# Peptides against a protein of PDB entry 6D0Y: the designs that were tried, part 164

Target 1, 225 residues: chain A of PDB entry 6D0Y
Amino acid sequence: ETEDHLESLICKVGEKSACSLESNLEGLAGVLEADLPNYKSKILRLLCTVARLLPEKLTIYTTLVGLLNARNYNFGGEFVEAMIRQLKESLKANNYNEAVYLVRFLSDLVNCHVIAAPSMVAMFENFVSVTQEEDVPQVRRDWYVYAFLSSLPWVGKELYEKKDAEMDRIFANTESYLKRRQKTHVPMLQVWTADKPHPQEEYLDCLWAQIQKLKKDRWQERHIL

## One batch from the design tools (peptide; made by RFdiffusion4, then SolubleMPNN)

Design b2_p25_1_s2 (from b2_p25_1, 12 letters changed)
Fold by OpenDDE base, seed 1:
Structure b2_p25_1_s2 (fold): chain B 225 residues (1-225), chain A 25 residues (1-25)
Amino acid sequence: as target 1 above (225 residues)
Amino acid sequence: MERLKKALEDKSYDEENQERLKAAL
């Protein structure tokens, strides 16, 4: 009964309520903290599940985890470990869509002070370093670059504030890779300017351009990527 | 949401967080 109740609370957080989302999150964090002695494993599993299955609530659950981490640091660590394990499993299973989302989730955990910015930078350094691997499929290299770039809308601001030099290096390496990689263009769509037609841009090049613009705009989003 | 995140800043364990992630990866 209690387990079902916890599941309901966790799954429904962020839904329509008479209280503010912030108050609901704080309240839920308190409830979960109190129940950790008896239901830690269940709560951990539930949080991992909703984190994976409810991408629309990403910021809600990262914030919740942040609150829990502040209350119980060890639990926060266990959660991060669980998420990393899930990321590894997703990669092993070639579930790259889930994997990239998990990277994004972890990225937002930086904003919630569950993961340190330098650690995330190091993770991204590792990702981009894959571009330097020899005798590996380009799809592998591309994915790690994609995972990095796709996560920056969530964490780029924080990382540049704290590790600008390191981030610039990562960007330089990324740019270098993008220039030299093999590209397959799909001329299905065209972008028109006032007087010039442009073919559809390759997806990573397109993403790169968007991220460059985002960086230029000081990481203030104006458009959905 | 931003308020909560900001409030968590003062309670952050940056060094410990760095180590935990490093160990996990």
Scores: peptide ipSAE 0.289, ipTM 0.886, DockQ to the pose 0.023
Fold by OpenDDE base, seed 3:
Structure b2_p25_1_s2 (fold): chain B 225 residues (1-225), chain A 25 residues (1-25)
Amino acid sequence: as target 1 above (225 residues)
Amino acid sequence: MERLKKALEDKSYDEENQERLKAAL
């Protein structure tokens, strides 16, 4: 495959095809594996790029990376390392929107067996531990809690299945923080989903309530969060 | 895609996956 062709294949995966998405992903994984000896760096960069820039294809690319990791474990490791570096860079640059998405992407990599569940739990422990630090702005503490909570729709089930006690501790710490943090009223555009209006709620409290409901429902989504 | 994810479970390197993330973070 040519370099340009590889880019096309990677960018277009998941689009309309005569074959199933699964078949296409397996096929692409095979193609990419075969081309790693010649184009590893390019493929790595391309995958990192699409992972960052195409959030609508998150599960497609996490699955692709999972397939590649199974074929070439070292490459999978290099990809994870690259994504973590990107996460650190985005945090350093205060690009919190990119950062939170990267956390979600990494979270879904757990489901694709690229990252171990205990490691993700440890990462989330580190995130929530920021809430216990002194001399840290609340906005930063809030972000880490947000990053944690907003990633749970992707990985909460897996983490609770494997590390329920640790997750419960993280939840307890999160709840404690949410109770003691300063809250501000933020006007939000209300989407009417019922015959009666919903009271406005602080965004983290709202997210917390949603995640609590998701947890109660055993991580089976009934509503779009 | 759940099938693919499930298929990857048997091929996972849990310990190595854990170590790579720890090293990267």
Scores: peptide ipSAE 0.280, ipTM 0.882, DockQ to the pose 0.023
Fold by OpenDDE base, seed 2:
Structure b2_p25_1_s2 (fold): chain B 225 residues (1-225), chain A 25 residues (1-25)
Amino acid sequence: as target 1 above (225 residues)
Amino acid sequence: MERLKKALEDKSYDEENQERLKAAL
């Protein structure tokens, strides 16, 4: 069935081929565009599914969505709406692992010109603003900061190029929060057996340090871990 | 991949993209 064929094409994109990945993506985008009149719903569902379930192919699928958005803007919008809905659902369900990945996916969609940089900045402003909420668990505040920081490797460059002042404000607020938050018992995890204590940093502090370094390096990753 | 992203830049709908996200959030 054509639907099964579409599923196969979408799921297998990025696998070893005689053609370049770029050519394959362009080709697939063309195929999907042609089938949108008949299979829009199916294609949308498939893309949402692989976007969620195949994090190793994040950039492949964001690029594919970018290509589709350029060809059919309305479809791109429907996809974004679906992803935002999924994010909201994940948050409501306290599925933070899925939620953070969705934020990262959305972040990379900025690079694919599916989401505007100012909109992503606004989202991150909203996330960091949670740190100012009263009577909320720190775990909630921490998560939103984590979601923000952990997404910057994908979108930090673009956001600073277009919204540097706003990003600096977000960073300042983040730093302020990290300084005042209660840190978990990191000292308890310190293995003091080594002569030179390697201070183990708390996970958010560690991430913050990494992001600061990335920022200093102009968002160029030197080492793909 | 970067080539494709750059190609998409020329076809970007920044204003519309901003509005769509606002509507979705």
Scores: peptide ipSAE 0.282, ipTM 0.883, DockQ to the pose 0.023
Fold by OpenDDE base, seed 5:
Structure b2_p25_1_s2 (fold): chain B 225 residues (1-225), chain A 25 residues (1-25)
Amino acid sequence: as target 1 above (225 residues)
Amino acid sequence: MERLKKALEDKSYDEENQERLKAAL
């Protein structure tokens, strides 16, 4: 029953309540911390599960993990390890939709002080380096670029503040790849206004343009990507 | 949310966080 209770608490955080979300997260972090000695594995599994299955609560759970990491650093480390393992498993299984979300989740963990900015930069360097690999299908190259670009709304500001030179190099490599890759006609998950004509663009080119605009706007979001 | 993230900054372990991710990747 206690395990079921923990599951309920973790799954329901962020729902409407009489208290602020911040208060609820602090409270939940306290409860989970107290139960770690007895239920660490269960809590770890639950957090990994909700991180994968509830993308609408991304910032809620990254913040929760941040709070837990601050209280129990070892647990935070185990969580990161579990998430990376899950990312690798998703990639091996060609579950690219899950994998890209995990990358976004990890990206937001930088803002929650669970992952260091330089380490995230290194991860993105590795992603973009895939574009330079021989005998790799373009679909994989495109995915890694997509994973990188689509994560920048969550972490781009922090990474440029701390590692601007490295980020510029990654951007240059990304731009170079986008110019030379074979174009496909996969649409972006966006609804264009019908009141004015819009140019047709390839989906990664569209995303690139959006990220370039975001960067130009100093990573201040004006609209949902 | 931003308040919590800011509060966590005071308890950040940047070097250790970097190492854990490097080890995991």
Scores: peptide ipSAE 0.280, ipTM 0.883, DockQ to the pose 0.023

Design b2_p25_1_s3 (from b2_p25_1, 16 letters changed)
Fold by OpenDDE base, seed 1:
Structure b2_p25_1_s3 (fold): chain B 225 residues (1-225), chain A 25 residues (1-25)
Amino acid sequence: as target 1 above (225 residues)
Amino acid sequence: MERLKKALEDESYDEENEKLLLESL
């Protein structure tokens, strides 16, 4: 195949087809595997690009990468490395919306068995450890907690199944931080003071409550967070 | 999708990629 053809295949996967999505993904994985000797760099760049720019296809591309990783773990590793590098670049550029999405993408790669659960736990441990940093803006601490919590809908189930004790420690540390952090914006935004039916909460407290509920529900989502 | 993910459980894991990820963090 030509490079343009590969680009087309990668970009269009998951679109309407006569075949099932699963079949298309398996087929594409086979095509890409076969072309890695000639087009590895191009394929890598394309996958990184679509992974970053097409969030609506997150699960499609994580699954595709999973299939490729099963065939060529070296390529899978290179992809993960590239995505981590992109995450670092996003953080460095203060593009926190992209960064949090990339964390979610990496989280879903755990479900695709591209990233091991312990590795993701380690990442989240690192994130939550930022809350212990001294002489840094709270916004930094808050963001890493947000990145952790907001990614749990994608990977919380898997991580608790594999690393429950470690996750509990992370949760405890998170809870401790949330209790002691400053919430200066809440008074400025609060309109309602009633506890029922929908009390206004600070965004991280709200997210924490939602994640706690999700955890209690065994990570079965009932609504979009 | 879930079927594919499940099928990858034993095939996709490798210690080398885990190490690479950990080193990159």
Scores: peptide ipSAE 0.030, ipTM 0.626, DockQ to the pose 0.023
Fold by OpenDDE base, seed 5:
Structure b2_p25_1_s3 (fold): chain B 225 residues (1-225), chain A 25 residues (1-25)
Amino acid sequence: as target 1 above (225 residues)
Amino acid sequence: MERLKKALEDESYDEENEKLLLESL
């Protein structure tokens, strides 16, 4: 019954309440902390599950994990490890939609001080390094670039504040790849073949332009990406 | 939410000294 109760609390956090979301998160963090000695594994599994299955609550659960990590660093580490394992499993299973979301989730964990900025930079360096792999499908290269770029709205500001030089290198490598990659799939995906009045761009080029704009705006989001 | 994240900053581990947990990905 206690385990079921924990599940209910974790799944329902962020729903409409008489209290603020912040208060609810602080309260839940306290409850979970108190139960970690007895239910750590259960709580860990639950958090991993909701993190994967409830993308609309991304910032809620990253914040919750941040609160828990601040209270119990070991638990935070175990959670990150579990999420990394899940990311690897998703990739192995060719579940790239889940995988990209997990990267975004991990990215926001940097803002919650669960993952160190250098660690995230290292991850993105590895992602972009895939563009240099030989004898692999371009779709693989494209996906890792997509995973990187699409995660920057959640972490770009923090990473540039702390690791600007490294980020610039990653950006340069990304730009170089985008310029040289083939775009043969574009005609198949375009609704209109004409550029005017509204030109259609290749999806990665479009995303790149959006991220460049975001960077130029000092990572202040003005539009929904 | 931002308030909580800001509050966590004071309690966060030194990110510059933390192990690169995600380097393998």
Scores: peptide ipSAE 0.031, ipTM 0.627, DockQ to the pose 0.021
Fold by OpenDDE base, seed 4:
Structure b2_p25_1_s3 (fold): chain B 225 residues (1-225), chain A 25 residues (1-25)
Amino acid sequence: as target 1 above (225 residues)
Amino acid sequence: MERLKKALEDESYDEENEKLLLESL
């Protein structure tokens, strides 16, 4: 069936092929665009599913969505809405792992010109504003800061190029929160190349230091965060 | 991949600015 074929194409994009990845993505975007009049809902659902379930293909699917958005702006909007809805659902379910990944996915959509930089800045402003909420668990505050910071490797360069003043304000607020929050020592999941183990550091403080370094390095990654 | 992203910038014009405002989360 056509639907099964679409599913196969979407799921297999980025796998070994005789053609370049770029050519495959452009080709798939064309196929999907042509089928939108008849299968929009199915395609939307499929893209949302693979976006969530295949994190190893994050950049592949963000690029694909970017290509589709360029061809059909309305569909791009619907996709973003669906992803935002999923993010909200993940948060309601306390599925922080999925939620943070979705934020990263949305962040990379800025690079694919699906989401406007100002909108992403507004999202991050909203995230960091949670740190000012009263009578809420610190885990909530910490998560939103984590979601913000951990997404910057994907989008920090773009946001600072376009909204440097606003980003500086967000950074200042983040720094202020990190200084005043109660610290719990949680191991940082990082790949280290040193011969000796690095001392354990509070995970948000560690992440903050990494992001500060990344910012200093003009958002060029040199290691896995 | 960066090539495609750059190409998308040229194709998208300012339409991306009309996308869903994400500040409601």
Scores: peptide ipSAE 0.028, ipTM 0.633, DockQ to the pose 0.023; fails the geometry check
Fold by OpenDDE base, seed 2:
Structure b2_p25_1_s3 (fold): chain B 225 residues (1-225), chain A 25 residues (1-25)
Amino acid sequence: as target 1 above (225 residues)
Amino acid sequence: MERLKKALEDESYDEENEKLLLESL
């Protein structure tokens, strides 16, 4: 197989097919595994690229990586390392939209048994610890809380099943921060509908409420966040 | 998708013994 062929296979996975998505993913994982000895670097780059540029296929590619990781643990590790590097670079470059998506992607990799739950908990602990930093803009603190909370729909269930005590501590710290943070910008962000302002909560407070509800529902999705 | 994720559970390593790759982030 050629590099171009691999690219085509990876990019097209999840498209309409006569076979099930699961079968296609298993098949592709087999093909990629077989080609790792010759094309590891290319496959790694391709997977990183589609992971970051095709958010609509998040669960497809996390699952694919999971399948590959099960076949080749070292490759899975290299992929995670590459994604972490990308996350760091995104943060450094102030590409916060990409960064938050990468956190979600990494979160779903926990469900695919590529990333250990304790590692993800540690990441979230680090994120929420930013709220304790002094002499930094609130927007920085807010972003890390947002990155944490907005990722929980993908991984909250798994993390609470395995690390409930640690997660509760993170939640407590998050709640504490949300109570004390400034919200003076809220009036400026209000949406107007018709001839009157639309009542709305501050975005992090709203997200927090949604996550609290999701947690209460034992992480069973009943609504779109 | 859930089927595959479930299947992967049996093939995964012990998470408690895995390196904490994200701890330094």
Scores: peptide ipSAE 0.031, ipTM 0.624, DockQ to the pose 0.022

Design b2_p25_1_s4 (from b2_p25_1, 14 letters changed)
Fold by OpenDDE base, seed 4:
Structure b2_p25_1_s4 (fold): chain B 225 residues (1-225), chain A 25 residues (1-25)
Amino acid sequence: as target 1 above (225 residues)
Amino acid sequence: MERLEKALKDESYDEENQKRLLEAL
């Protein structure tokens, strides 16, 4: 297949089709695998691009990468490396919106067996360890905590099933930090169904409460965070 | 999607490599 054809296939996956999404993904994975010997670099770049630029298709592309990883583990590793490089670049550029999305993407890759649960735990341990760094802005500490907490809806269940003790330690460290950090009041833009007004809460404290509730509910999300 | 994800085999045999990469952040 031509490079243009590959691009079209990758970009259009998940669109309306006569076949099921699962069938389309499996089919595409097969096509891409077959073309890796000739177009590995192109396929890698394409997947990184769509992963970054099409957040509405997050689970589609994580699943696709999972299927590819199952067929070619080395390629999966190269993809993860590329995504990590992109994450680092986003952080260097202070593009925190892209960065947090990439963390979520990587988190969902655990569910697709592209990233091992212990590795993701290690990543989150690293994130939360930033809260212990000296002579750094609180915004940096806050962001890494935010990146961790905001990714748990995608991967918290899996991580607690496999690494509950380590996750509890990370949670304890996070809670400790949240208690001692300087609070910055921000408006909450969430829409509530209740007639009674909800008190405004600091965004990380609010997120923490939501994640605690999610954890209590065994990571079954009932409402959009 | 969840069904498909769960059906995937875990072939992550190089956890140490992934760990090092992720911790490099």
Scores: peptide ipSAE 0.033, ipTM 0.698, DockQ to the pose 0.022
Fold by OpenDDE base, seed 2:
Structure b2_p25_1_s4 (fold): chain B 225 residues (1-225), chain A 25 residues (1-25)
Amino acid sequence: as target 1 above (225 residues)
Amino acid sequence: MERLEKALKDESYDEENQKRLLEAL
């Protein structure tokens, strides 16, 4: 297969087909595996690109990477490394929207057996530990908490099943930080319900409440976060 | 998708390496 053909296959996966998505993903994984000896770098770059630029297909590409990892563990590792490099670069470039999405993507890779749950817990421990840094802007602390909390819908269940004690510690530290942090009084869009204004809440406090509810519901999502 | 994800084998053989990589963030 040509490089252009590979690009087409990777970009179009998940589109309407006579076959099931599962079948298509398995087939594509086989094709990509067979072409790794000749096109590893290209395939790696393509997967990183679509992972980064097509958030609507997050679970499709995490699954694809999971299948590839099962076929070629080293390639899976190289992919993770590439994604981590991209995350670091995004952070350095202050591209926080991309960065948080990459964290979410990596989180879902735990479900696909590409990243071990303990490793993800360790990453989140590092994120929350930023809240203890001195002489840094609060926005930095807030972002890492946000990145952690906003990723839990994808991986919280798995992490609590395997590392409940560690996760509880992270939650406790997060809660402690949220209580002591300075809350900004930036005007937000007021939501109206039945001609009554909805109470305004700080965005991290709101997210925290949502995650607490999700946790209480045993990580079974009933509402869109 | 969920069925496929559940069918995936655990191929994370080098957990320590993955941990180190993530901790480098």
Scores: peptide ipSAE 0.031, ipTM 0.683, DockQ to the pose 0.022
Fold by OpenDDE base, seed 3:
Structure b2_p25_1_s4 (fold): chain B 225 residues (1-225), chain A 25 residues (1-25)
Amino acid sequence: as target 1 above (225 residues)
Amino acid sequence: MERLEKALKDESYDEENQKRLLEAL
């Protein structure tokens, strides 16, 4: 059926072809746009599914959604809403690995002009604000900081170009939290000695150092995070 | 991919609605 055909097209995009990836994505966007009147719900579900299950194709699917958004703004909005619902569901189910990936996916949608930079800044402000709440477990505070920092390789450059002052405030709040958070159990779990060139470091402190370096390097990646 | 992404036009006309959704997380 037509639904199976759409599934095949969406799942196989980015595979080796006689045409360029850009051409294939533009072509697929056209096909999907034409089928929206009859198969909108199915297309939406398929895109949400592959976006979640195929992290190796993150930039392919964010670009595809960007192309669809340019053709049909309302569909782009519905996709974002669906992904946000999925993020909330993942958090409620304690699926933190999926949740972090979804934040990264949403972050890259900023580059594809699906999500506005100010909206993403607001999301990160909300994440970091958890560190200021009372009666919240540190593990939860740490996760929101991790979700923020680990997403910056995908969107940090864009956000600093458009909202540098707001981003600096978020960074200052993050730094303040990292300085005061508890780390008492880290030494007992350490395998590496402190005298090594790259000693074992607490995971958030390590990530913070990496992001600070990335920022200093004007968001040009030299290392795999 | 980067070239294609940069060639996309900004169609995010309802920024306020998106902001509300993201802040609700």
Scores: peptide ipSAE 0.026, ipTM 0.660, DockQ to the pose 0.021
Fold by OpenDDE base, seed 1:
Structure b2_p25_1_s4 (fold): chain B 225 residues (1-225), chain A 25 residues (1-25)
Amino acid sequence: as target 1 above (225 residues)
Amino acid sequence: MERLEKALKDESYDEENQKRLLEAL
């Protein structure tokens, strides 16, 4: 396979086909695995790129990476490392929109057995621990809480099934922080289905309420593929 | 997609390394 052909295959996965999406993903994983000896770096870069630039295909690419990881664990590890580097770079550059999406992407990789649940719990523990930092702007604390909460629709079920006690502690710490923080009125889009309209409230409080409801509903969300 | 995800085998053999990597954030 040529590099250009690989790019085309990776970018177009999930589009209309005579075969099922599952079949196409399995097939593509096989093709990519076979080409790793010659094009590992290129494939790695391509996957990182589409992961960042095509958020609408998040579950497609996390699944693809999951399949590749199952075939070649080392490659899966290299991909995770690359994504973590990108996350760090985004944070350093104050690109918080990209950063939060990357956290969400990494979260969904838990479902695909690329990242272990305990590792993701540890990451979220680190995020929520920022709320305890002294002499830092509240916006920093708020962002890490936001990154945590906004990622739970993708991984909350899995984490609670495997690490319920640890997750409860994280939730308790989050709730405690939300109660004591200064309130601001920043607009936020609600992307989760709600049977009843959410009250107009501060954006993190609103998100917290949505997540609590999602938890109560056993993490069932129609928008999650 | 959920069906396919569930069909994936758990190949995460190095949880400790993954943990360390994520904790570095």
Scores: peptide ipSAE 0.032, ipTM 0.694, DockQ to the pose 0.022

